# Designs tried in a protein design run: peptides against a protein of PDB entry 4Z5W. Part 78

Target 1, 305 residues: chain A of PDB entry 4Z5W
Amino acid sequence: IPDVFLELNKLWYFSAQSNLFNGEMPRSLSNSRSISLLSLRNNTLSGQIYLNCSAMTNLTSLDLASNSFSGSIPSNLPNCLRLKTINFAKIKFIAQIPESFKNFQSLTSLSFSNSSIQNISSALEILQHCQNLKTLVLTLNFQKEELPSVPSLQFKNLKVLIIASCQLRGTVPQWLSNSPSLQLLDLSWNQLSGTIPPWLGSLNSLFYLDLSNNTFIGEIPHSLTSLQSLVSKENAVEEPSPDFPFFKKKNTNAGGLQYNQPSSFPPMIDLSYNSLNGSIWPEFGDLRQLHVLNLKNNNLSGNIP

## One batch from the design tools (peptide; aimed at target 1 W189)

Design b2_p29_1_s3 (made by RFdiffusion4, then SolubleMPNN; from b2_p29_1, 18 letters changed)
Fold by OpenDDE base, seed 3:
Structure b2_p29_1_s3 (fold): chain B 305 residues (1-305), chain A 29 residues (1-29)
Amino acid sequence: as target 1 above (305 residues)
Amino acid sequence: MTNLIFGSPEEEKSERDKELEEAFNRWRS
């Protein structure tokens, strides 16, 4: 990428995604006063990520995903006072979330999917201070750590939480009950245990629940048959999409399905590949908006309703 | 293993990215 951005004083959107750009990010780009949206996703960019937040006063969206960046997560990002969305997926940081992110009040959407992030306890303790955080994607990090159950954790405005494929231990954390606006929860492909908590059925906006490929035991909570977002259409809150698409791969070798918005996910309850027992509740038939109910590979018994 | 990756398929170089590259190359010439 050429170092010419000093002359581009009216450039508000720069997308150079899915190219063959290599080397470091140009210094003039890191100092651009005009850029609001920056996407360099899917390149071979390298080195440390540096952004001059004092200069980049208009920066609202940053997509650097799928690059060869290294080193620490930039601790000064909270100084970018308008920065809402960050996609750092597939950047191998081998780092913890910086303590400075407690001050990241502009942050609404954050992805570190497959970014070698460590210390989930510290990450969640820090990120709970981001009062505007709506989307949090932490898939393929925190390998074999324990999912913290600290009741004081609070994500008031959280709508999307994805922490899949981490081999996390622990239980479904009670602090998630403090997120009444939660729409999408994916904790699949972990080592989570215990029972599925009944309070999940009180999350009236929850339309996508993936707890598959864990070690959950006991009965399916009857309260899941009363998820209001799956009973009626009237509760579909149209919210502005994060600037970044979501991708779900069914298999390691399959092309990922692209979802541009959380609302583009099919309404789903996936509890497959657990140790759940008891009957399937007939009242799952009341979930008229439910597209996928996956209960396979459990110890369920009785009649199929 | 179902992996949810936010924002990062290996997108094949889209026709739009080719057009942008061509436009950029035309601007350099």
Scores: peptide ipSAE 0.015, ipTM 0.442, DockQ to the pose 0.054
OpenDDE base, seeds 1, 2, 4, 5: peptide ipSAE 0.211, 0.013, 0.007, 0.008; ipTM 0.621, 0.403, 0.347, 0.434; seeds 1, 2, 5 fail the geometry check

Design b2_p29_1_s4 (made by RFdiffusion4, then SolubleMPNN; from b2_p29_1, 20 letters changed)
Fold by OpenDDE base, seed 4:
Structure b2_p29_1_s4 (fold): chain B 305 residues (1-305), chain A 29 residues (1-29)
Amino acid sequence: as target 1 above (305 residues)
Amino acid sequence: MTNLIFGSPEEELSERDKALQEAFEKWRA
């Protein structure tokens, strides 16, 4: 990428995703005063990520995913006072989240999917201070760590939490009950154990629940049959989505399907591939908005309602 | 079917992760 962005003083949106760009990010780009949305996703860019936040006063969205950047997570990003959305998926950092992110009040959406992030306890302790954080994607990190259950953790405005395929140990943490606006929860493909907590059914905005491929035991909480978002359409508030899309793979060999908004996911309860027992509640029939109920590969018994 | 939500269309499971998933599916089948 040429170092010509000083001349482009009116450039508001720069997208150069899915090209063959290599080398480092141009210095003039890292100092652009005009750019609001920057996407360089899916290139072969390298070097350390550096942004001059004192210069980049209009930066609201940053997508650097699927590049060959190296080094640490830029600790100065909280100084970009308008920066809301960060996509750092598939950047191999091998790092912890910087302590400076405690002050990241502008942050609304963060993705570190498959970014070799370490120390989930520290990550969540830091990120809980981001009062405007609504979307958090941490898939394919924290390998074999324990999901913290510290009751003091609080994500008041969290709407989307995805921490899949981390081989996480522990239980469904009680601190998630402090996120009443939660719409999408994916904790699939971990080593989570214990029972599925009844308070999950109190999350009135929760329309997508994936707890599949874990080691959960006990009965399916009856409270899941009372999820208001799945009973009635009236609570489907279209809220601002992240500037980055979500991707879902159905098959290991297929490309990810793009979902531009959390609301574009089909309403789903997936509890498959656990050790759940007891009966299927007939009251699942009350969930008129539910598209997918997946209970396969459990120890369920009784009559199918 | 591996329903995995991730942050990039270019996201691929490592060979290790695939093997673990396959082993888990076989154990649960």
Scores: peptide ipSAE 0.223, ipTM 0.741, DockQ to the pose 0.075
OpenDDE base, seeds 1, 2, 3, 5: peptide ipSAE 0.269, 0.018, 0.016, 0.023; ipTM 0.770, 0.459, 0.467, 0.498; seeds 1, 2, 3, 5 fail the geometry check

Design b2_p29_2 (made by RFdiffusion4)
Pose (drawn by RFdiffusion4):
Structure b2_p29_2 (pose): chain A 291 residues (1-233, 242-249, 256-305), chain P 29 residues (1-29)
Amino acid sequence: IPDVFLELNKLWYFSAQSNLFNGEMPRSLSNSRSISLLSLRNNTLSGQIYLNCSAMTNLTSLDLASNSFSGSIPSNLPNCLRLKTINFAKIKFIAQIPESFKNFQSLTSLSFSNSSIQNISSALEILQHCQNLKTLVLTLNFQKEELPSVPSLQFKNLKVLIIASCQLRGTVPQWLSNSPSLQLLDLSWNQLSGTIPPWLGSLNSLFYLDLSNNTFIGEIPHSLTSLQSLVSKPDFPFFKKGLQYNQPSSFPPMIDLSYNSLNGSIWPEFGDLRQLHVLNLKNNNLSGNIP
Amino acid sequence: SSIPHQTSSSDSAFIHTVSSSQPVEIPLN
């Protein structure tokens, strides 16, 4: 990509995604005062990611995903004070999230999916301090690590939480109850154990719950039949393993408890869930009748 | 009993942000 961005001082939107571009991002792009939306995803771009946050005061959305970059996660990123969305997926950082990210107060959406992020314990202790974070994708990282149960963790405004296919040990942590506005929860494809916490039924905005492919045991909590959003009625898309979904509401309401060791019966009170589109209880130890 | 999961025969899905043009490898047991 040419180094001509000092000359293009009115450029607020630049999208070069899904091309064959390689090499580093030109430094002038890293210094662009005017750039607001930048999407370079799905190229062969490489090198240490450098962004001058004192210079890029209009940067609001950054998508460098699915590229050949290496090095660390830039620690100065919280200083890009208008930056609201970062898609860093499929960049092999082989690194931890910098502590400075606890100061990233403009951040509302973050994806480190399949990015070789280590130490979920430190990553979540840091990111809980980003007060405006509404969506977090940590899928395909933290391999075989433990999902922390430390009760001090609070993600207050969190709407979307996705940490799948990390083979995480531990249980569904109670501190997730500190995310009362949670819409979409995906903990699938992990090594999670214990029982399914009844408090999940207390999440009034939750419409999509994917606990599939874990080691969960015990009963289906009765509270799931009283889930409010299942009983009664911005750009950074998601892919489901790939089928694209543009926003969290693009996912039809779902309960997927499949591929676990759950026991007991199916509650008749599930009939109360009139807004439920998908119920997947396959590959469990469930017994009794079908209500 | 224990129910197998995270096998090549497992037929369930998870959400991520890697584009469809890119391969996604699922870690299996």

Design b2_p29_2_s1 (made by RFdiffusion4, then SolubleMPNN; from b2_p29_2, 16 letters changed)
Fold by OpenDDE base, seed 2:
Structure b2_p29_2_s1 (fold): chain B 305 residues (1-305), chain A 29 residues (1-29)
Amino acid sequence: as target 1 above (305 residues)
Amino acid sequence: MKVPNRTADSDTTFLTTVPPSVPVERPLD
């Protein structure tokens, strides 16, 4: 990419995604006062990520995903006072989240999907201080770590939590009950154990639940038949979605589905590939908004209602 | 105990922000 952004003093949006750009990010781009949305996703850009946050006063969205960047996560990003959305998916950092992210009050949406992030306990302890954080994607990190159950963890404004395919150990953590606005939870493809907690049915905004491919035991909590978002058409206020799309990926290299907004996901309960027992509750018939109920490959018994 | 055969069922999915290498089907609206 040429170093010509000094002359582009009116450039608000720069999208150069899905090209063949190589080398480092231009210094004039890292100092742009005008850019609000920057997307360089799916290139071969390299070097260390550097942004001059004192110059980049209009930066609201940053997508650097699927590049060959190296080094640490930039610890100065919290100084970008308008930066809301960050997509760092598929950048191999091999790092922990910086302690400075405790001060990241502008942050609303963060993705580190498949970014070689380490220490989930430190990551969640830091990110709980991001008071405006609504979307958190940590899929394909933290390999074989334990999901922390520390009751002091608090994500008050969290709406979307995705921590899939990490081989995480532990139980469904009680601190998730402190997130009453949670709409989407994906903890699939882990090694989570214990019972599914009854308090999960008290999350009145929860319309998408994926606990598939874990080691859960016991009965399905009857409280899941009373999930208010699945009983009634609540007008899901279209809250500002993250500036990055989501993908439902098969474990095979088969095609995925693209979802531009969390509201575009079909209402779903997936408890498949566990060790759940007991009956299917007839009261699942009350979930009139539910599109997908997946209970396959469990130890369930009795009649199908 | 049926160990979840993680290898067998191609139909299990998870969410990510990384585009698949194969063409993405748009959800039918």
Scores: peptide ipSAE 0.392, ipTM 0.777, DockQ to the pose 0.310
OpenDDE base, seeds 1, 3, 4, 5: peptide ipSAE 0.392, 0.364, 0.359, 0.359; ipTM 0.777, 0.754, 0.758, 0.757; seed 4 fails the geometry check

Design b2_p29_2_s2 (made by RFdiffusion4, then SolubleMPNN; from b2_p29_2, 17 letters changed)
Fold by OpenDDE base, seed 1:
Structure b2_p29_2_s2 (fold): chain B 305 residues (1-305), chain A 29 residues (1-29)
Amino acid sequence: as target 1 above (305 residues)
Amino acid sequence: AKVPNRTENSDTSFLTTVPPSVEVERPLD
């Protein structure tokens, strides 16, 4: 990419996604005062990610996903006082989240999906201080780590949590009960064990629950039949979505589905590929907004209601 | 103890922000 962005003093949005750009990010781009939205996703850009946050005073959205960047996560990003959305998916950092992210009060949406991030305990301990954090995507990281169950963890404003395909051990963490605004939870494709906790049914905004492909045991908690967002539409708070799309990745070579907003997901409970037992509750019939109920490949018995 | 057959062909899916390498099926609007 040429170093010409100093002349582009009115440039508010720069999208150069899905090209063949290589080399480093231009210094004039890293110092742009005008840019609010920057997307360089799906290129072959390399080197260390550097942004001059003192110059980039209008930066609100950053998408650098699917590039060949290397080195550390930029610890100075919290100094970008208007930066809300960050997509660093498929950047091979091999790093922990910087301690400076405790101060990242502008941050609303963060993705590190498939970014070789390490130490989930430190990551969650840091990110709980981001009071405006609504969307957190950590899929394909933390390989074979333990999902921390520390009750002191608090994500009060969290709406979307995706920590799928990490081979995580542990149980469904009690600290998620401190996230009453949670709308979407994906903990699928892990090694999570124990029972599904009844307090999940108290998450009145939860319309999408994926616990599939784990090692959960016991009965389906009856409280899931009373998920208020799946009983009535009245509680669907339309919140601003992140500027980056989501993808439903199948394990098969079948094409992924793209979802531009979390609200575009079908209302779903997926508990498939576990070791759950007992009956299917007839009160699942009360979930009139539910589009997908997937209970396949369990040890369930009794009558189908 | 039934060894859970982790059949590699689980029709299950997970969410990510990484686009698939194959054609993105658009959701039928």
Scores: peptide ipSAE 0.395, ipTM 0.766, DockQ to the pose 0.316
OpenDDE base, seeds 2, 3, 4, 5: peptide ipSAE 0.385, 0.368, 0.364, 0.379; ipTM 0.735, 0.752, 0.745, 0.749

Design b2_p29_2_s3 (made by RFdiffusion4, then SolubleMPNN; from b2_p29_2, 15 letters changed)
Fold by OpenDDE base, seed 3:
Structure b2_p29_2_s3 (fold): chain B 305 residues (1-305), chain A 29 residues (1-29)
Amino acid sequence: as target 1 above (305 residues)
Amino acid sequence: AAVPSRTASSDTSFLTTVPPSVEVEIPLD
């Protein structure tokens, strides 16, 4: 990408995603005072990510996902006082979340999906201080770490939590009960164990639950049959979605579904590929908004209601 | 004890913000 952005003093939006751009990010772009939305996703950009946050006073969204960037996560990003959305998916950082992210009060949506992030305990301890954080995607990181269950962790405004395919150990963490606005939870493709906790059914906004491909045991909590968002059409408040799309990865390369907004996910409970026992509750029939109930590959018994 | 063969569940479906790599198999004609 040529270093010509100094002349583009009115550039508000720059999208050059899914091209063949190589080399470093231009210094004029890293110093742009006008840019609000920057997307360079799916290129071959390299070097360190550097943003002059003192110059980039209008930056609200940053998508650098699927590039060949190296080095540390930029610790100065919290100084970008308007920066809300960050997509750093598929950047191989091999790093921990910077301690400076405790001060990231503008942050609303963060993705590090497949970014070689390490130390989930430190990451969650840091990110809990981001009071405006609504969307957190940490899929394909923290390989074989333990999901912290520390009850002091608080994500009060969290709506979307995705920590899939990490081979995480532990249980469904009780600190999620401190997130009453949680709408979407994906903890699939881990090594989580224990029982599914009954307090999950108290998350009245929870319309998408994926706990599939774990080692959960015991009965399905009856409280899941009373999830209010699945009983009634509460108008899912169209809150501003993150500026990055979500993808449902399937094993077949051909069929990944793109979801531009969390509200576009079909209402779902997926508990498949566990070791759950007991009956299917007939009261799942009360979940009139539920599109997908997947209980396959468990040890369930009795009658199908 | 036979370790139960984890039948590789053919449906690895999880959420991510990374688009699926379409490996375009360019057919070698």
Scores: peptide ipSAE 0.346, ipTM 0.727, DockQ to the pose 0.283
OpenDDE base, seeds 1, 2, 4, 5: peptide ipSAE 0.337, 0.343, 0.342, 0.339; ipTM 0.719, 0.731, 0.725, 0.724

Design b2_p29_2_s4 (made by RFdiffusion4, then SolubleMPNN; from b2_p29_2, 15 letters changed)
Fold by OpenDDE base, seed 3:
Structure b2_p29_2_s4 (fold): chain B 305 residues (1-305), chain A 29 residues (1-29)
Amino acid sequence: as target 1 above (305 residues)
Amino acid sequence: AFVPNNTEDSDTTFLTTVPPSVEVEIPLN
């Protein structure tokens, strides 16, 4: 990408997604005072990520996903006082989340999906201080680590939590009960164990639950039949979605489904591929907004209601 | 009530922000 952005003093939005751009990010972009939305996703950009946050006073969204950047996560990003959305998916950092992210009060949406992030305990301990954090995507990181169950962890404003395909050990963490606004939870493709906790049914805004492909045991909590978001039509308050899309990754070469907003996900409970036992609750019939109930490949018994 | 078996979702799905690698086979003319 040519270093010509100094002349573009009115540039508010720059999208150069899905091109063949190589080399470093232009220094003129890293110093742009006008830019609000920067997306360079799906290129071959390399080097270290550097942003001059003192110059980039209008930066609100940053998408650098699927590039060949190297080095550490930029510790100065919290100094970008208007930066809300960050997509660093598929950037191989091989790093921990910087401690400076404790001060990242502007942050609303963060993705590190498949970014070789390490130390989930430190990551969650840091990110809990981001009071405005609504969307957190950590899929394909923390390989074989333990999901921390520390009750002191608090994500009060969290709406979307995705930590899939990490081979994480542990249980469904009690600290998630401190997230009453949680709408979407994906903990699929881990090694999580124990029982599914009844308090999940108290998350009144939870419309998408994926616990599939784990090692959960015991009965399905009856409280899941009382999820208010699945019983009644919630007025979908158009909440500000992250500026990055979500994808349902399929193992088949068939193109993954793209979802531009969390509200575009079908209401779902997926508990498939576990070791759950007992009966299917007839009261799942009360979940009139539920589109997908997947209980496949468990040890369930009794009558299908 | 019959919950339709719309289990057409392949057994191996999870959420990410990484798009699938569409190998666009550009057909060489």
Scores: peptide ipSAE 0.355, ipTM 0.728, DockQ to the pose 0.236
OpenDDE base, seeds 1, 2, 4, 5: peptide ipSAE 0.358, 0.346, 0.242, 0.349; ipTM 0.720, 0.733, 0.640, 0.715; seeds 1, 4 fail the geometry check

Design b2_p29_3 (made by RFdiffusion4; failed a check: too like the target's own chain)
Pose (drawn by RFdiffusion4):
Structure b2_p29_3 (pose): chain A 291 residues (1-233, 242-249, 256-305), chain P 29 residues (1-29)
Amino acid sequence: IPDVFLELNKLWYFSAQSNLFNGEMPRSLSNSRSISLLSLRNNTLSGQIYLNCSAMTNLTSLDLASNSFSGSIPSNLPNCLRLKTINFAKIKFIAQIPESFKNFQSLTSLSFSNSSIQNISSALEILQHCQNLKTLVLTLNFQKEELPSVPSLQFKNLKVLIIASCQLRGTVPQWLSNSPSLQLLDLSWNQLSGTIPPWLGSLNSLFYLDLSNNTFIGEIPHSLTSLQSLVSKPDFPFFKKGLQYNQPSSFPPMIDLSYNSLNGSIWPEFGDLRQLHVLNLKNNNLSGNIP
Amino acid sequence: NSSINNLITTAGEEAYSSTVFPKSGYITS
C-alpha cells in the first residue's frame, strides 16, 4: 500500500480488505489525521503493527484482522481516543493483552479471535475496566487454560461475550452475573465442568446461549424456562463455525446445551418460551418424558 | 402454541435418541 496518505488529508474512509496486499502498513497511514474507518483485513500485511495515536485522532474503527502481522499488541492503542472497534482476529500475537487496555475507555467492541492470546486470567482482569465494552470475542485462544472464577471481575455493560473453542477448564463463573444486560453468550467447545448455574435464567436480555460441547453435568436449571427475552418480545460481523451474521440480533434466539452430560427431564415450562427459535439438547443424558 | 410444542418435541427426540449427532457449532470472527 503506497505511502501517500499525507497527501490524502481528507480521507476518512479506507477499505482495502480481501486483496493480496503485503508488506507493512505505510507510516503515513499510521499518521493520518483524517482516517476514521480503516479496514485492511484479509491481506498478507506484516510486521509490527504501529499506530500513532497522537496523530490519528479521527480513528474510530480498525480492522486489521486475518493478516500476517507479528510482534506484540500495540500498547499505545488506548490513546486513540475515538477508537471504538478493533477487529484483531487471526493475527498471531503469541502474547498477552497489555495492561494499558484497562484505560481503553472509548472501546466498545473487541475481537482477538484465533489470535494466540495467552493468560485469560490477566486478559479478563484488564478488560473488565473498559467501561463501554459491549462485545468481546476471545474465541480460539487461551488453549487449555482455566476460566477464572475470581469474583472481582465485572463487565457491566457487556452485551456479547464469546469465548469458544479455547478448551477451557473450570465452571461457568458466577461473576458473569455482573453483566445483567448480556444478550449473547457463547462458551461452547470448551472443557467446562460443574452444573449449569440457575442465575443464567435471570438475564432478562439474553436470547442466545451456546453452552454446547462441554463437560457440564447435573440438571437443566428451571430458570431457563423463565428467560425473559425468550418468553416475550454499527459494523463488525460474526461468523459461525463460515456463515456471516452482521450483528448479534442476526442470530435467532437459541438454547444449545448439546454435547454435555446433563441429566433429569425436560421441563414443561419450556412451553413458556414463545420467542425461542432453536432448542438443541442433543447428546446428553436426559431422561423422562417429552412434555 | 404449536410451534414451540413442535420444537420441544424435536429437541426431546434428539436428546433421547441413542444415536450420536455431530457436534454443534461456535461463533468466531

Design b2_p29_3_s1 (made by RFdiffusion4, then SolubleMPNN; from b2_p29_3, 15 letters changed)
Fold by OpenDDE base, seed 1:
Structure b2_p29_3_s1 (fold): chain B 305 residues (1-305), chain A 29 residues (1-29)
Amino acid sequence: as target 1 above (305 residues)
Amino acid sequence: DKKMQELIEKAGREALSSVTFPPSGFITT
């Protein structure tokens, strides 16, 4: 990318996604006062991520995902006072979340999917201070760590939490009960154990629950049959709209399906590939908005309702 | 991408010691 952004003093939106750009981010781009939306996703950009937050006063969205950046997570990003959305997926940081992110009050949507992030306890302890955080994607990090169950953790405004494919140990953390606005929870492909807690059914906005591919035991909580967002459309909450896409893989041999908005997610309960026992509750039939109920590969018994 | 696919599949297999099931969950890229 040429270093000519100084002359582009009115450039508000720059998108150069899915090109063949290589080398470092131009210094003039890292100092642009005009840019609000910056997307360089899916290139071969390299070097350290540096943004002059004192210059980039209009920056609201940053997508650098799927690049060859190296080094640490830029600790100065919280100084970008308007920065709401960050996509750092597939950047190999091999790092912890910076302590400075405690001050990241503008942050609404964050993805570190497959970014070699370490120390989930520290990450969640830091990110809970981001009071405006609505979407958090941490898939493919924290390998074989323990999902912290510290009751003091609080994500009051969290709408989307995705921590899939981390091989995390532990249980469904009680601190999630402090997230009443939670719409999507994905903890799939971990090593989570214990029972599925009944308080999950009290999350009135929860329309998408994926606990599949874990080691959960016991009965399916009856309270899941009363999830208000799945009973009626009247409880449809505004869906989060992060400035980055989601990908779901349906088949091992298929490419990931891209979802541009969480609104495109089918209402779903996936508890498949666990060790759950007991019966399938007939009252799942009351979930008129539910599109997908996946209970396969459990120890369930009795009649199919 | 193929690399992401392989990583998800690996993570799923390592988590459950079970057959290669379609990886569940969402990712961002």
Scores: peptide ipSAE 0.022, ipTM 0.549, DockQ to the pose 0.159
OpenDDE base, seeds 2, 3, 4, 5: peptide ipSAE 0.020, 0.028, 0.031, 0.018; ipTM 0.570, 0.650, 0.660, 0.528; seeds 2, 3, 4 fail the geometry check

Design b2_p29_3_s2 (made by RFdiffusion4, then SolubleMPNN; from b2_p29_3, 15 letters changed)
Fold by OpenDDE base, seed 5:
Structure b2_p29_3_s2 (fold): chain B 305 residues (1-305), chain A 29 residues (1-29)
Amino acid sequence: as target 1 above (305 residues)
Amino acid sequence: DPKIQKLIEEAGKKALSSVVYPPSGFITT
């Protein structure tokens, strides 16, 4: 990418995604006063990520996903006072979340999916201070760590939490009950154990629950049959989507379905591939908005209602 | 309940790896 952005003093949106750009991010781009939306996703850009937040006063969205950047996560990003959305998926940092992110009050959406992030306890402890954080994607990090269950963790405004495929140990953390606006929870493909907690059924906005491919035991909580978002349509909160899409793979070899909004996911309860026992509650029939109920590969018994 | 049965059947047809990846995050295992 040529270093010519100094002359582009009115450049508001720069999208150069899905190209073959290599080398470092141009210094003039890292100092752009005009840019609001920056997407360089799916290139071969390298070097350390550096943004001059004192210059980049209009930056609202940053998508650098699927690049060959190296080094630390830029600790100065919280100084970008208008920066709301960050997509750093598939950047191999081999790092922890910077402590400076405690001050990241503008942050609304963050993805570090498959970014070699370490120390989930520190990450969640830091990110809970982001008062405007609504979407958090941490899939494919924290390999074999323990999901912290510290009740003091609080994500008050969290709408979307995805921490899949981390081989995380532990239980469904009680601190999630402090997120009453949670709409989408994906903790699939971990090593989570214990029972599925009944308080999950009190999350009135929860329309998508994926706890599949874990080691959960016991009965399906009856409270899941009373999820208000799945009983009636009236609770569908239209929220602004992150500036980055979501992808759901059907199979390992299948192309992922792109979802531009979390609300475009089919309402789903997926508890498949666990060790759950007992019966299927007939009251699942009352979930009029439910599109997918996946209970396969458990130890369930009795009749299907 | 035939409705529950249909939901289960539809779940079976919709392939199992529900790992939501951000745009770049597809693991091909």
Scores: peptide ipSAE 0.139, ipTM 0.689, DockQ to the pose 0.130; fails the geometry check
OpenDDE base, seeds 1, 2, 3, 4: peptide ipSAE 0.119, 0.075, 0.070, 0.047; ipTM 0.707, 0.670, 0.652, 0.693; seeds 1, 2, 3, 4 fail the geometry check

